Peptides against a protein of PDB entry 4KTY. Designs and how they scored, part 171

Target 1, 266 residues: chain A of PDB entry 4KTY
Amino acid sequence: YVLNDIGVIFYGEVNDIKTRSWSYGQFEDGILDTCLYVMDRAQMDLSGRGNPIKVSRVGSAMVNAKDDEGVLVGSWDNIYAYGVPPSAWTGSVDILLEYRSSENPVRYGQCWVFAGVFNTFLRCLGIPARIVTNYFSAHDNDANLQMDIFLEEDGNVNSKLTKDSVWNYHCWNEAWMTRPDLPVGFGGWQAVDSTPQENSDGMYRCGPASVQAIKHGHVCFQFDAPFVFAEVNSDLIYITAKKDGTHVVENVDATHIGKLIVTKQI

## One batch from the design tools (peptide; made by RFdiffusion4, then SolubleMPNN)

Design b2_p24_5_s2 (from b2_p24_5, 12 letters changed)
Fold by OpenDDE base, seed 1:
Formats: sequence, C-alpha cells, structure tokens
Structure b2_p24_5_s2 (fold): chain B 266 residues (1-266), chain A 24 residues (1-24)
Amino acid sequence: as target 1 above (266 residues)
Amino acid sequence: SSSTGGGELSDEFFEKLLKELKSK
C-alpha cells in the first residue's frame, strides 16, 4: 500500500459502480516536505509524529481547511468560481504543492479529493492506507445511530425537519496500525475521514475508529466509532409530521445504509 | 450534483431512495 503511487477510486451508484484514476505521488519532490509542513501547521509535537494514532487523527483534521487553515476547502454547491472544480483534480501532488507554496487552503475538494490527499499524507509518513467507498453512506449528525427522515403527509421529504442525510456514495480512508489503547483484536484497519462532516471533540475530524470493533458492534472505543458505525449501519426511520404537531413512525428500514462497501484489493 | 461528477447529498436523492423503498 505504501509503495503504490497510482490508485483507483470507486464512485457512482450501487447499481452502476464507476472508477477513476488518482495519482498519489507520495515520492514526488516536495510532497514529503509538505506532509511535514502540515504537521508543523498543526503544532504537532515531535514525539507524536511517530505515533500513527496521533498522526492519522491530526491528518484527518488538517486535510480539511476547517478550524485550522488546513489543506482543502470543500464545496458541493456546483459554484467553483474562486478555484478548481473538484472533478478537475487527477491527483494529490498539485494540491499539496499549492498548499505548501501559498500557505493557504486550496479550493476545492469533495470526498474523493479529500480521501486522495489524505491517502498521500498517510503513505508519505509510512502508514499503510487505502481508500474506501461506501454506497448509501449515512451522515448522522445527532449521534443516535439512526437516520430520522421526516415526511410531509403527502409522503415527500420535509427538508426543514430532516437534519440527517445520506450520500449516494462517500469516500474515506482506512489506515493500518496497532491500537494498544484498545482491547486486543481491535488493531489493523482503522477508519479515518478528512471530509468535514461532524465535529469531534472540538474539530472537524474523524477517527481512527477500529474497523474490527465496528464490525462487532462495539462503538464505545475511541475515536468517533458511533459516527463511523452510523455511516455503514444506520436504520432509516421514516417519520410523518402531522399538521397537529404529532410525529408518527411510518416505516423502519435496516437494509439500505451501507449497502455496499468497496475498496481496491492492492 | 451528478453521481458521476461527485457525491450527491440532495432532496432529489432522498426522493429517489423513497421511491425505491416504496416499490418493494
């Protein structure tokens, strides 16, 4: 994983899976220096830089521009007048070198761009990493492990009441490390995500969350396991908001969130 | 946004999902 400088990212829809090439470029001139610069901007102490738990958590925060003037500004409004459209990027190198040169956040990214840059960051620092694509990826913003979808009486979504959301697909990273801070057996692949979605203890960051712990329903371990669990295993709760102010649960679906999770084998 | 151009997080996607669920 660390030695591969070109990858494939899965996207599209569960019934029409697509792939795009991404150049990680972790061996290109200036890229390692930029990764060190990112940790300097985070004011990360030297002792922590050898710990993949701390490094992946800091990287999760710093690859997005929120809170700390990190690498990438996210945009999903289809208006990219002040930068590069997310779809125009083909790799991490230009983004990281622009950040190092300008010392300002680079515009713009979406999930696969965040995941691509974060994958480069991890690999540069000797952490085995891969990109994961989740189809029907939930965004639980109240940490209740369910997606509350509010409906009008006619059956249409009430977007004012519905705060939770679902991506058709979402990309994040898995990083390989030991977890001496967790019970035995919960090392290995750890979910980490640099796309700014939710606040985690004061910053827009996510992980590392043990994939093995999540697979066994253990969400009590650091970091952000409930959020990652919800991304892949939330129940959809359909609630009709009546005109009299009452809420009625119309349906519960436990089969659609996390319908397919795909990652490149190599 | 387009499913080919990026992730979609929209009311239109929710409506599509609901339609698929109701068809089962």
Scores: peptide ipSAE 0.036, ipTM 0.705, DockQ to the pose 0.318
Fold by OpenDDE base, seed 2:
Structure b2_p24_5_s2 (fold): chain B 266 residues (1-266), chain A 24 residues (1-24)
Amino acid sequence: as target 1 above (266 residues)
Amino acid sequence: SSSTGGGELSDEFFEKLLKELKSK
């Protein structure tokens, strides 16, 4: 989880799982320097740089360009005129070196690119890390731990009212660390995510959230456990918006979100 | 499939789910 510089990222659909190779290149020339530079740009104090909790949280913020002119600009609109299409990247090295040389955010990334670069960052700094792919990954934007799908009376989705969304797949990272800030047993793998999805205490970042805590429904544990929990375990709530302004729950589906979570074991 | 080849927030997901629900 630290020494491997080439990995596999799962993507596609739950019924059509695909894989892509990703070169992490954590030992390539300039990469460690770039990771240190990222922490410098984050204005991270030296004392915190030895703490994987702080490092992973800072990394989750800094791998995306939001808030802090971090590494990657996300784009999902298929318009990449001012950079590299996300699908064209094959590894982290070029991205990180471009960031270091230009001192400007690199365009463009999507979830697997964010996860790939973040994985390099973590591994480069000696934090065991892996990429996780969640199929039917929920994006709860109102922190209610459910996906509210608003329907018109005809049964079609009301896109104006429906703010929550579901990714066909989403990639994030798990980082291995002790969690002395949590109760005993909630160390180990921690979910961290650098894809800019939601604001977490003032910045677009996510984690570290204890995987064990999430598995056991302990969403009160820092950081961002409710969001990560929702990604993998949200119920879909179908709500009909009536013409009179009333909302009626028509259906609840607990079976689709987090249908498959995949990670490389080695 | 995603138009970008990556993760996609798609209304198509909900449409598929709704279709499945209506079929039951």
Scores: peptide ipSAE 0.042, ipTM 0.714, DockQ to the pose 0.344
Fold by OpenDDE base, seed 3:
Structure b2_p24_5_s2 (fold): chain B 266 residues (1-266), chain A 24 residues (1-24)
Amino acid sequence: as target 1 above (266 residues)
Amino acid sequence: SSSTGGGELSDEFFEKLLKELKSK
């Protein structure tokens, strides 16, 4: 989880699982320097740099450009006119070196690009890390641990009212660390995500969230456990918005979100 | 399917789910 410089990222759909190679390059020239530069840009103190909890949280913020002029600009509009299309990247090295040289955010990334770069960052700093792909990944943006899908009376989705969204797949990272700030047993793999999805205490960041805690339904532990829990376990709530302003629950589906979670084991 | 082969947001997903729901 630290020594491998080439990996595989899972993507596609649950019925059509695909893989792509990704070069992490954590040992290539200039990459460690760039990772240190990222922490410098985050104004991270030296004492915090030895704490994987702090490092992974800072990394989750800094791998995306939001808030802090971090590494990658996300784009999902299929235009990509002012940069490199997300699919054109084959590894982290070119992205990180471009960031270091230009001192400006690199365009463009999507979830697997964010996860790939973040994986390099973590591994480069000696934190065991892996990429996780969640198929049917929920994006709860109102912090209610469910996916509220608002329907018109005709049965079509009301996009104005529906704020929550679902990805056919989403990639994030798991980082291995002890969690002395949590109860015993909730160390080990921690979910961290650098794809800018939700604001967490003032910044677009996510984690570290204890995978063990989430698996046992504990969402009260820092950081961002409710969001990560929702990504993998949200119920789909279909709500008809009536003309009189009332809401009627038409259907509940607990089977689709987090249908498959895949990671490469070493 | 996205041209990048990347993640697709809710529209196609929800349409599929709604179709399945209506077929029940």
Scores: peptide ipSAE 0.053, ipTM 0.722, DockQ to the pose 0.307
Fold by OpenDDE base, seed 5:
Structure b2_p24_5_s2 (fold): chain B 266 residues (1-266), chain A 24 residues (1-24)
Amino acid sequence: as target 1 above (266 residues)
Amino acid sequence: SSSTGGGELSDEFFEKLLKELKSK
């Protein structure tokens, strides 16, 4: 989880699982310096740089360009004229070195690119890390642990009313660390995510959230446990919005979100 | 907030999911 510099990222759909190679390159020339530069740009104090909780949280913020001119600009509109299409990247090294050289956010990334770069950052700094792919990944924007899907009377999605979203897959990271800030037993793997999905206490960041806590339904523990829990456990609530303003729950599906979570065993 | 995640846009995914739901 620290020494491997080449990995496999899972993507696609639950019924059509695909893999892509990713070069992490945490030992390549200039990568450590770039990781230090990222922490410098975050104005992270020296004392915090030895704390994997702080480092992973700062990394989750800084790998995305939101708020702080971090490493990667996300794009999902299939218009990549001012940069590199997300699918063209094969590893973290070129992205990190471009960021270090240009001192500007690199275009463009999607979830696996964010996860790949973040994995390099964590491993480079001696934090054991892996990429996790969640199929049928929920994006709960109001932390209610439900995916409220509003339907028109014809059965089509009302995109105006539907604020929550579901992705066919999403990639994030798990980082290994002790959690002295949590009760005993909630150390180990921590979910961290650098894809800019939601604002967490003023910045687009996510985690570290204890995987053990999430597995046992302890969503009260810092950081962002409710959001990560929702990504893997949300119920789909199908609501027909009537023209008269009434809402009717048509269906509840507890089986689709988080159907499969995959990571490379190293 | 900006919805971000995997490879397929949420609206397209929802449409697929709804088709599956209706077929059951």
Scores: peptide ipSAE 0.069, ipTM 0.737, DockQ to the pose 0.560

Design b2_p24_5_s3 (from b2_p24_5, 11 letters changed)
Fold by OpenDDE base, seed 1:
Structure b2_p24_5_s3 (fold): chain B 266 residues (1-266), chain A 24 residues (1-24)
Amino acid sequence: as target 1 above (266 residues)
Amino acid sequence: SSSNGGGLLSDEFFVELLKELKSK
């Protein structure tokens, strides 16, 4: 998980799983220097740089450009006129070296690009890391552990009544570390995500969230466990919005969100 | 290289999914 410099990222649909190669390049010239530069730009205290909890949390913030002029600008609108289309990237090295040279955010990324660059950052700093792909990945905007789907009285969906959404797939990272700040047994793999999705205590970052805690339904432990839990476990709640302003739950589907989670084990 | 980016599921997707759910 630290020594492999080439990987495979899963994507596509749950019924049509696809793979792409990604070069992490954590041993390439200038990459370690760039990772240190990222922590310098974050103004990370030197005492924290040896703590994988702090490093992974800072990395989740700094791999995206939001808030702090971090590494990557996301784009999902098919307008890439001012940079490189996300699909054109084949690895982390060119992105990180461009960031170090220009000292400006690199355009553009999507989830697998964020995850690829973040994986390089973690591995470069000696943190065992892997990319995880979640099919039917929920984005719970209000952290209620539900994907609210509002229906009009005629049965049509009204997507304006919620900010909740579901990705066909989403990629994030798992980082291996001890969690002395959590109860015993919640160390090991920690979910961390650099794709800017939600604000976490003042900036776009996510994790580290204990995979073991989430697996056992514990969402009360830092960091961002409710959000990560919702990505993989949210129920689809179909709500009819009545003309009188009342909401009626019409149906519940607990089977689709997080239907398949895939990671390469090598 | 050829790639397919992650996308948000459409309203139509959930309408069809709900129909399937109601048929059970």
Scores: peptide ipSAE 0.469, ipTM 0.866, DockQ to the pose 0.376
Fold by OpenDDE base, seed 3:
Structure b2_p24_5_s3 (fold): chain B 266 residues (1-266), chain A 24 residues (1-24)
Amino acid sequence: as target 1 above (266 residues)
Amino acid sequence: SSSNGGGLLSDEFFVELLKELKSK
């Protein structure tokens, strides 16, 4: 998990799983320096740099450009005129070296690019890390741990009321660490995500969230466990918005969100 | 799209999924 400099990232659809190679390059010249520079730009105290909890949380914030002029600018609108299309990246090295050289956010990333760069960052700093792909990944926007799909009486989706969304797939990272700040048993793999999705205590960041806690339905533990739980376990709630302003639950589907979670076992 | 990157599921996807769910 630390020594592998080339990996595979899963993507595509649950019924058409695809893989792409990704060069992490954590041992390449200038990469460690760049990772240290990222922490410097984050104004991270030297005392915190040995703490994988703090490092992974800072990394989740700094790999995205939001809030802090971090590494990558996300783009999902198929307009990449001012940078590199996300699909053109094959590894982390060029991105990190460009960031270090230009001292400006690099354009552009999507989830697997964020996850790839973040994986390099974690591994470079000696934190065991892997990329996880979640198919049917929910984005809970109102922190109710469910995916609310509002329908008109005619059965069409009411896009104005529907604030939650689902990605066909989403990639994030798991980092291995002890969690002395949590009860015994909630160490090990921690979900961390650098793709800017939701604000967490003032910044676009996510995690570390205990994978064991999430698997057992414990969402009360720091950090961002409710959001990560929702990504992998939300029920689809179909709600009909009636003309009289009442809302009626039409159907519930507990089978689609987090239908498949894949990581390379090395 | 899956070939070009991660994408949000469309409204049409959920409408069709609901139809399938109701048919079970």
Scores: peptide ipSAE 0.481, ipTM 0.872, DockQ to the pose 0.414
Fold by OpenDDE base, seed 4:
Structure b2_p24_5_s3 (fold): chain B 266 residues (1-266), chain A 24 residues (1-24)
Amino acid sequence: as target 1 above (266 residues)
Amino acid sequence: SSSNGGGLLSDEFFVELLKELKSK
């Protein structure tokens, strides 16, 4: 794999696919040192630093600021007064160097920023990595592998009945590694995500989840395979919540979630 | 802005999507 220092990230909508450049800068001065510092902040044992499974999982936690004072603070409320708007970032270098210098989380990121920084982190540590964009990316909050959409009897959506949501697009990473902890054939690309979405065994992290396992419906394999599966394969379940407290499935749509998954081939 | 960042799909989006689904 040719480790490019500049990449393209896909975003926008499925009907209006957009691209942005991202400078990973994995070879820039201070970046490797910062990646090592990130692992130091995570209190990662030296013996684990050679294991891409552990490294990618730690990276998924540490690239976000939640739980561990990691690299990036996420913000989606369009209020960026105390930092840099996510859209203003053009690469990982400034973010990582700021983190190393300030020793405080950098403001602010969204999915592509998290993915960009995480891609740098992985590549710096010799892990082949790429960014993946999923259009209509489900956020399954209750781990039921479906996207619940509750309707009132009048047909209005009641968003209070679920924490499930769908992103117009979401970016995460795939990291290439062997998975000796999984059955044969489930190595290769592993989904990892540093955007803080769900708590995974006590921390906002995600993966590594075997892409091959997910493709074959093997969601029982570590780590976070059900969540990643749901991101790309959840059915939209339209449920009418009746006044008597009963729920009736009105419609099921299996065609929208994960409608398009795009990655730049390395 | 929603144009540059990942955003959550609105309730209105799903209402319209459901209408389309029901029309099929």
Scores: peptide ipSAE 0.458, ipTM 0.866, DockQ to the pose 0.422
Fold by OpenDDE base, seed 2:
Structure b2_p24_5_s3 (fold): chain B 266 residues (1-266), chain A 24 residues (1-24)
Amino acid sequence: as target 1 above (266 residues)
Amino acid sequence: SSSNGGGLLSDEFFVELLKELKSK
């Protein structure tokens, strides 16, 4: 297979798809050493470093700074006074080299930056990887595989009750590997995500989740399949919270979440 | 903002979406 040094990341909106170039730089000087350093910081055993399942899961944790002083600090509040705005990054190299040099998390990232750096990490370690963009990407916080939208009786959203959220778009990675830990047929592309969204067994990480498992509704397969499934296939459940404390399902929309999933062909 | 980064959909977005859904 050919590992490209430069990629394209899709973003924007479903009706206004945009692209940005991203330099992965997996062959640049110091990048491999930095990827090894990331695994060292994760205290990853040498025996695990040859296993793409373990490597991708560790990478999903370590590309974000949460829990373990990993590579990138996320910020979504448009306040970037103590670092670089996420939109200013054009590739992974500067981020990874800064991390290696400073030994401190780099500020700041958002989903495509996390995905870009994670893609470099995976490719650098010989794992075939690509970035996926999901438009209308749900964030299920209670693992019920639904996007619950609570409404007041007046029709406004009850923000206190509504814990789930939807991104206009979200980027994550797919990594190619065998899954001997899963039934036959669930190898191949695995969803992995380094954007810190949910805690997975004690750490902000996600995957590897079998794309085939997700596609066929096998959410019981490790790792984080319910979360990834919800990102791409949650129903929007509109629930009216009555003054008496009762909840009534007012409407269900199965058409918006995961409306478009885009990836570059390898 | 999608131009500057991924963002969460607003409450207003869902309210309007529900209105559209009810109109079908």
Scores: peptide ipSAE 0.476, ipTM 0.871, DockQ to the pose 0.424

Design b2_p24_5_s4 (from b2_p24_5, 12 letters changed)
Fold by OpenDDE base, seed 1:
Structure b2_p24_5_s4 (fold): chain B 266 residues (1-266), chain A 24 residues (1-24)
Amino acid sequence: as target 1 above (266 residues)
Amino acid sequence: SSSVGGGKLSDEFFQKLLEELKAK
């Protein structure tokens, strides 16, 4: 995982899985220096830089530009006039070197770009890492482990009544580490995500969340386990919002969120 | 490189899914 400098990222739809190549370039000139610079910009204490828990959490915050003028600005509005369209990137090297040179956030990224750059950051710092693609990835905004889908009284879906949403696909990272801060058995792969989705203790960051803990329904362990759990295991709750302000659950679907999770095993 | 950006699923998608669910 650390030594591979070229990878494959899965995307598309669950019924039409696609792949794209991504150059991580963790051994290219200036990339390690840029990763160190990212930690310097985060004002990360030197004692923490050897701890993969702290490093992955800081990286999760700093690969996105929110809060701290980190590496990448996200854009999903199909307007990329002030930068590079997310689809034009083929690897992490140009992004990281531009960030180091300009000392300003690079425009623009989406989930696979964030995941690609974050994968380079982790691997460059000696943390085994891989990209994960989740199809039907939930974004639970209120941390209730549900995807609330509101219906009008006529039975029509109205997404304006909720902040919850579902991605057709979403990419994040898994980083390999021990978790001495968690109960025994919850080390190994940890979910971390640099795509800015939710605020976690004052910053747009996510993880590390124990994959083993989440798999066993343990969402009480740091960090951001409820959010990651919801991404892969939320129930779709169809709720009729009545004019009198009452809510009635009409239907529940537990089969669609996290329907397929794909990762390359290299 | 060709790619399709991630997007949020539409109301129409969930409407169809709901109708399929009701039909079971």
Scores: peptide ipSAE 0.495, ipTM 0.871, DockQ to the pose 0.363
Fold by OpenDDE base, seed 5:
Structure b2_p24_5_s4 (fold): chain B 266 residues (1-266), chain A 24 residues (1-24)
Amino acid sequence: as target 1 above (266 residues)
Amino acid sequence: SSSVGGGKLSDEFFQKLLEELKAK
């Protein structure tokens, strides 16, 4: 994982899986210096820089521009007039070098761009990392571990009341590390995500969340395990919002969220 | 959205799923 400088990112839809190449370039000139610069901008103490838990958590915050003038500005509105369209990026190097040179956030990224840059950051710092693509990735924004779809009394989806959302696909990272802060057995792969989705203890960041913990339903373990759990395991809950303000669960679908999770094994 | 870009699933998508679910 650390030694591979070119990767493949999965995207598209579950019924039409697509791949794109991504150059990580973790060994290219200036990239290590840029990663150090990112940690400097994050005001990381020197002692913390040797801890993959701290590094991955800070990286998840700093690869996005929110809160801290980090690396990438996200855009999903198909209006990219003030930067580079997310689809135009082919690797991490240009993004990181632009950030280092300009000292300003780079425009624009979406999930695979965030994941690509974050993967470079992790690998550059000696943390084994890979990109994971989750098809039908839930975004739980009320921390109830459900994807709540509200219905009108006539059975039609109520978009106004429905706050949760599902991405057709979402990319994040898994980083390999020991977790001495967790019980034995919850080291190994940790989910980390730099795409700004939710606030975690005051910043747009996510993880490290133990993949083993999530797999076994241990959502109480730091960091952000409930959110990551919801991304891959949320049930679709169809709720009729009655005029009197009562909610009635009409249907539950446990088969769509996290339907397919893909990662490169190499 | 770009051909590569991720997108949020539409209300119509969930409506269709609901109808399929009700039909099962």
Scores: peptide ipSAE 0.481, ipTM 0.872, DockQ to the pose 0.415
Fold by OpenDDE base, seed 3:
Structure b2_p24_5_s4 (fold): chain B 266 residues (1-266), chain A 24 residues (1-24)
Amino acid sequence: as target 1 above (266 residues)
Amino acid sequence: SSSVGGGKLSDEFFQKLLEELKAK
C-alpha cells in the first residue's frame, strides 16, 4: 500500500469494467517535497503533520483547487482548452511537479485523477492508501441519505427538481489509520475523497470516514460519514411532486447504488 | 483506447429503471 509506485484504477460501467494504469511515483525526485509544499500551502501546523487523520483531511481539501488554490481543477464538460484533458494523465508525478513549479492549480482532473494524485500524497507521507471505485455512486446534495428522483405527475423524470445525481462510477481513496477519536473497532480503512463534490465544514473535502462504521450503518462519526454512506448505500426514491406541493413516494429501489465497489487489493 | 470519463447518469437511464421496476 505504501511501496507500490504503479497501480491500477478501475473505471467504466458495472457491466463493462475497465482498468487503467496509474504511476503514483511517490519516490520520484521532488514528489515528497511537493507533498510537503501542499501542506505548507494549507498552512498546516507542524504538530498536525504526524497525525494521519489531520493529514488525510487536509489532503482531501488540497488535492482539489477549490477554496484554497489546491492541486487540481476539476472539469467534466469535455472542454479542456486551457489545460490537459483528464484522460491524458498517466500518473501523479507530472501533475504534482507542475503544481510545485507553477504554484497554481493544474488543469484538469476528474475523479480518478484526483484519486491518483491523492493516493500519491498519502503514500508519500507514509499513510497506507488505495483507490476505490464505486459503480453507481450517489451524490446526495441535501444530506438525506437518499437519491431523490422527482417525477412529474405523468410519471416522467423531472430533471429540474432532481438535484441529487448518480455517477456511473466514482473513485476515491481509502487510507489506513487508527481512529482514537472514534469508538474501538472503527479504525483501519478510512474513506477520503479529494474530488470536489460537497462542502464539508467550510471547504470542499471529504473524510476520513470509517469504512467499518459506514458498513455497519454508523453515520454519526466524523468526518462526512453521511455523505460517504449515501455514495454507497442510498436508495433510489422516485417521488411524484404534486401540483399542490406534496410529495408522494411512488417507488423505491435499494439495489443500484453502490452495486459494485472495487479496489486492487481486498 | 477509449478512456471513458466519469459521467452522471441521465434522466433516460432513471426513466428506464423506473419502467423496469414497475414491470416487476
Scores: peptide ipSAE 0.465, ipTM 0.867, DockQ to the pose 0.354
Fold by OpenDDE base, seed 2:
Structure b2_p24_5_s4 (fold): chain B 266 residues (1-266), chain A 24 residues (1-24)
Amino acid sequence: as target 1 above (266 residues)
Amino acid sequence: SSSVGGGKLSDEFFQKLLEELKAK
């Protein structure tokens, strides 16, 4: 989790699981310096840099370019004219070194690129980390812990009203740490995500969210446990939007979100 | 074929899923 500089990232679909190699390169020249630079750009107090809770939370913000001119610009529109297509990256080293040299966000990333770079950041700083892939990963936009799919009265999906979405797959990180800020038993693996999905207390960041807390439905535990819970356990709720403005739940599906969660074992 | 990045599931996907759900 710390020493391995090459990894495997799972992607694709639940019925067609794919793997890609990713070079983390946490021991390559300039990478530690770059990770320190990232924390400098985040204006982290020196006292906080030894706290994996603070470091992982700041890392989740700074690996994306949102809010703070962090490492990576996300793009999902298949238009990559001003940078490198996300699929062309093979590891974290080139991205981090480009960021360090240019002092500008690197283009472009998607979830596995964010997760790859974030994994390097965590490992470089001595935080055990791994990448997790969730198939059918929900993106709850309104923090109701549901994936709301709105229907017209004729039964067709209303894409305009449907704000929530589901990724075919999503990658994030788990970081190993103690959680003295949580009750006993909620240390260990913590979900952290640098893909800019939702605003968390003023920044596009996510976690650390206790994996144990999420597994046991303790969504009240900091940080971002409701969002991560929704990613893996939201019900699909089909809602008919009536002309009178009323909403009627037509169907509920509790079987699709988080259908498969995969991580590489050491 | 470009390695398919992560993508949002389509409306058509959910429509089909709904129809399957109704058929149960």
Scores: peptide ipSAE 0.472, ipTM 0.869, DockQ to the pose 0.388

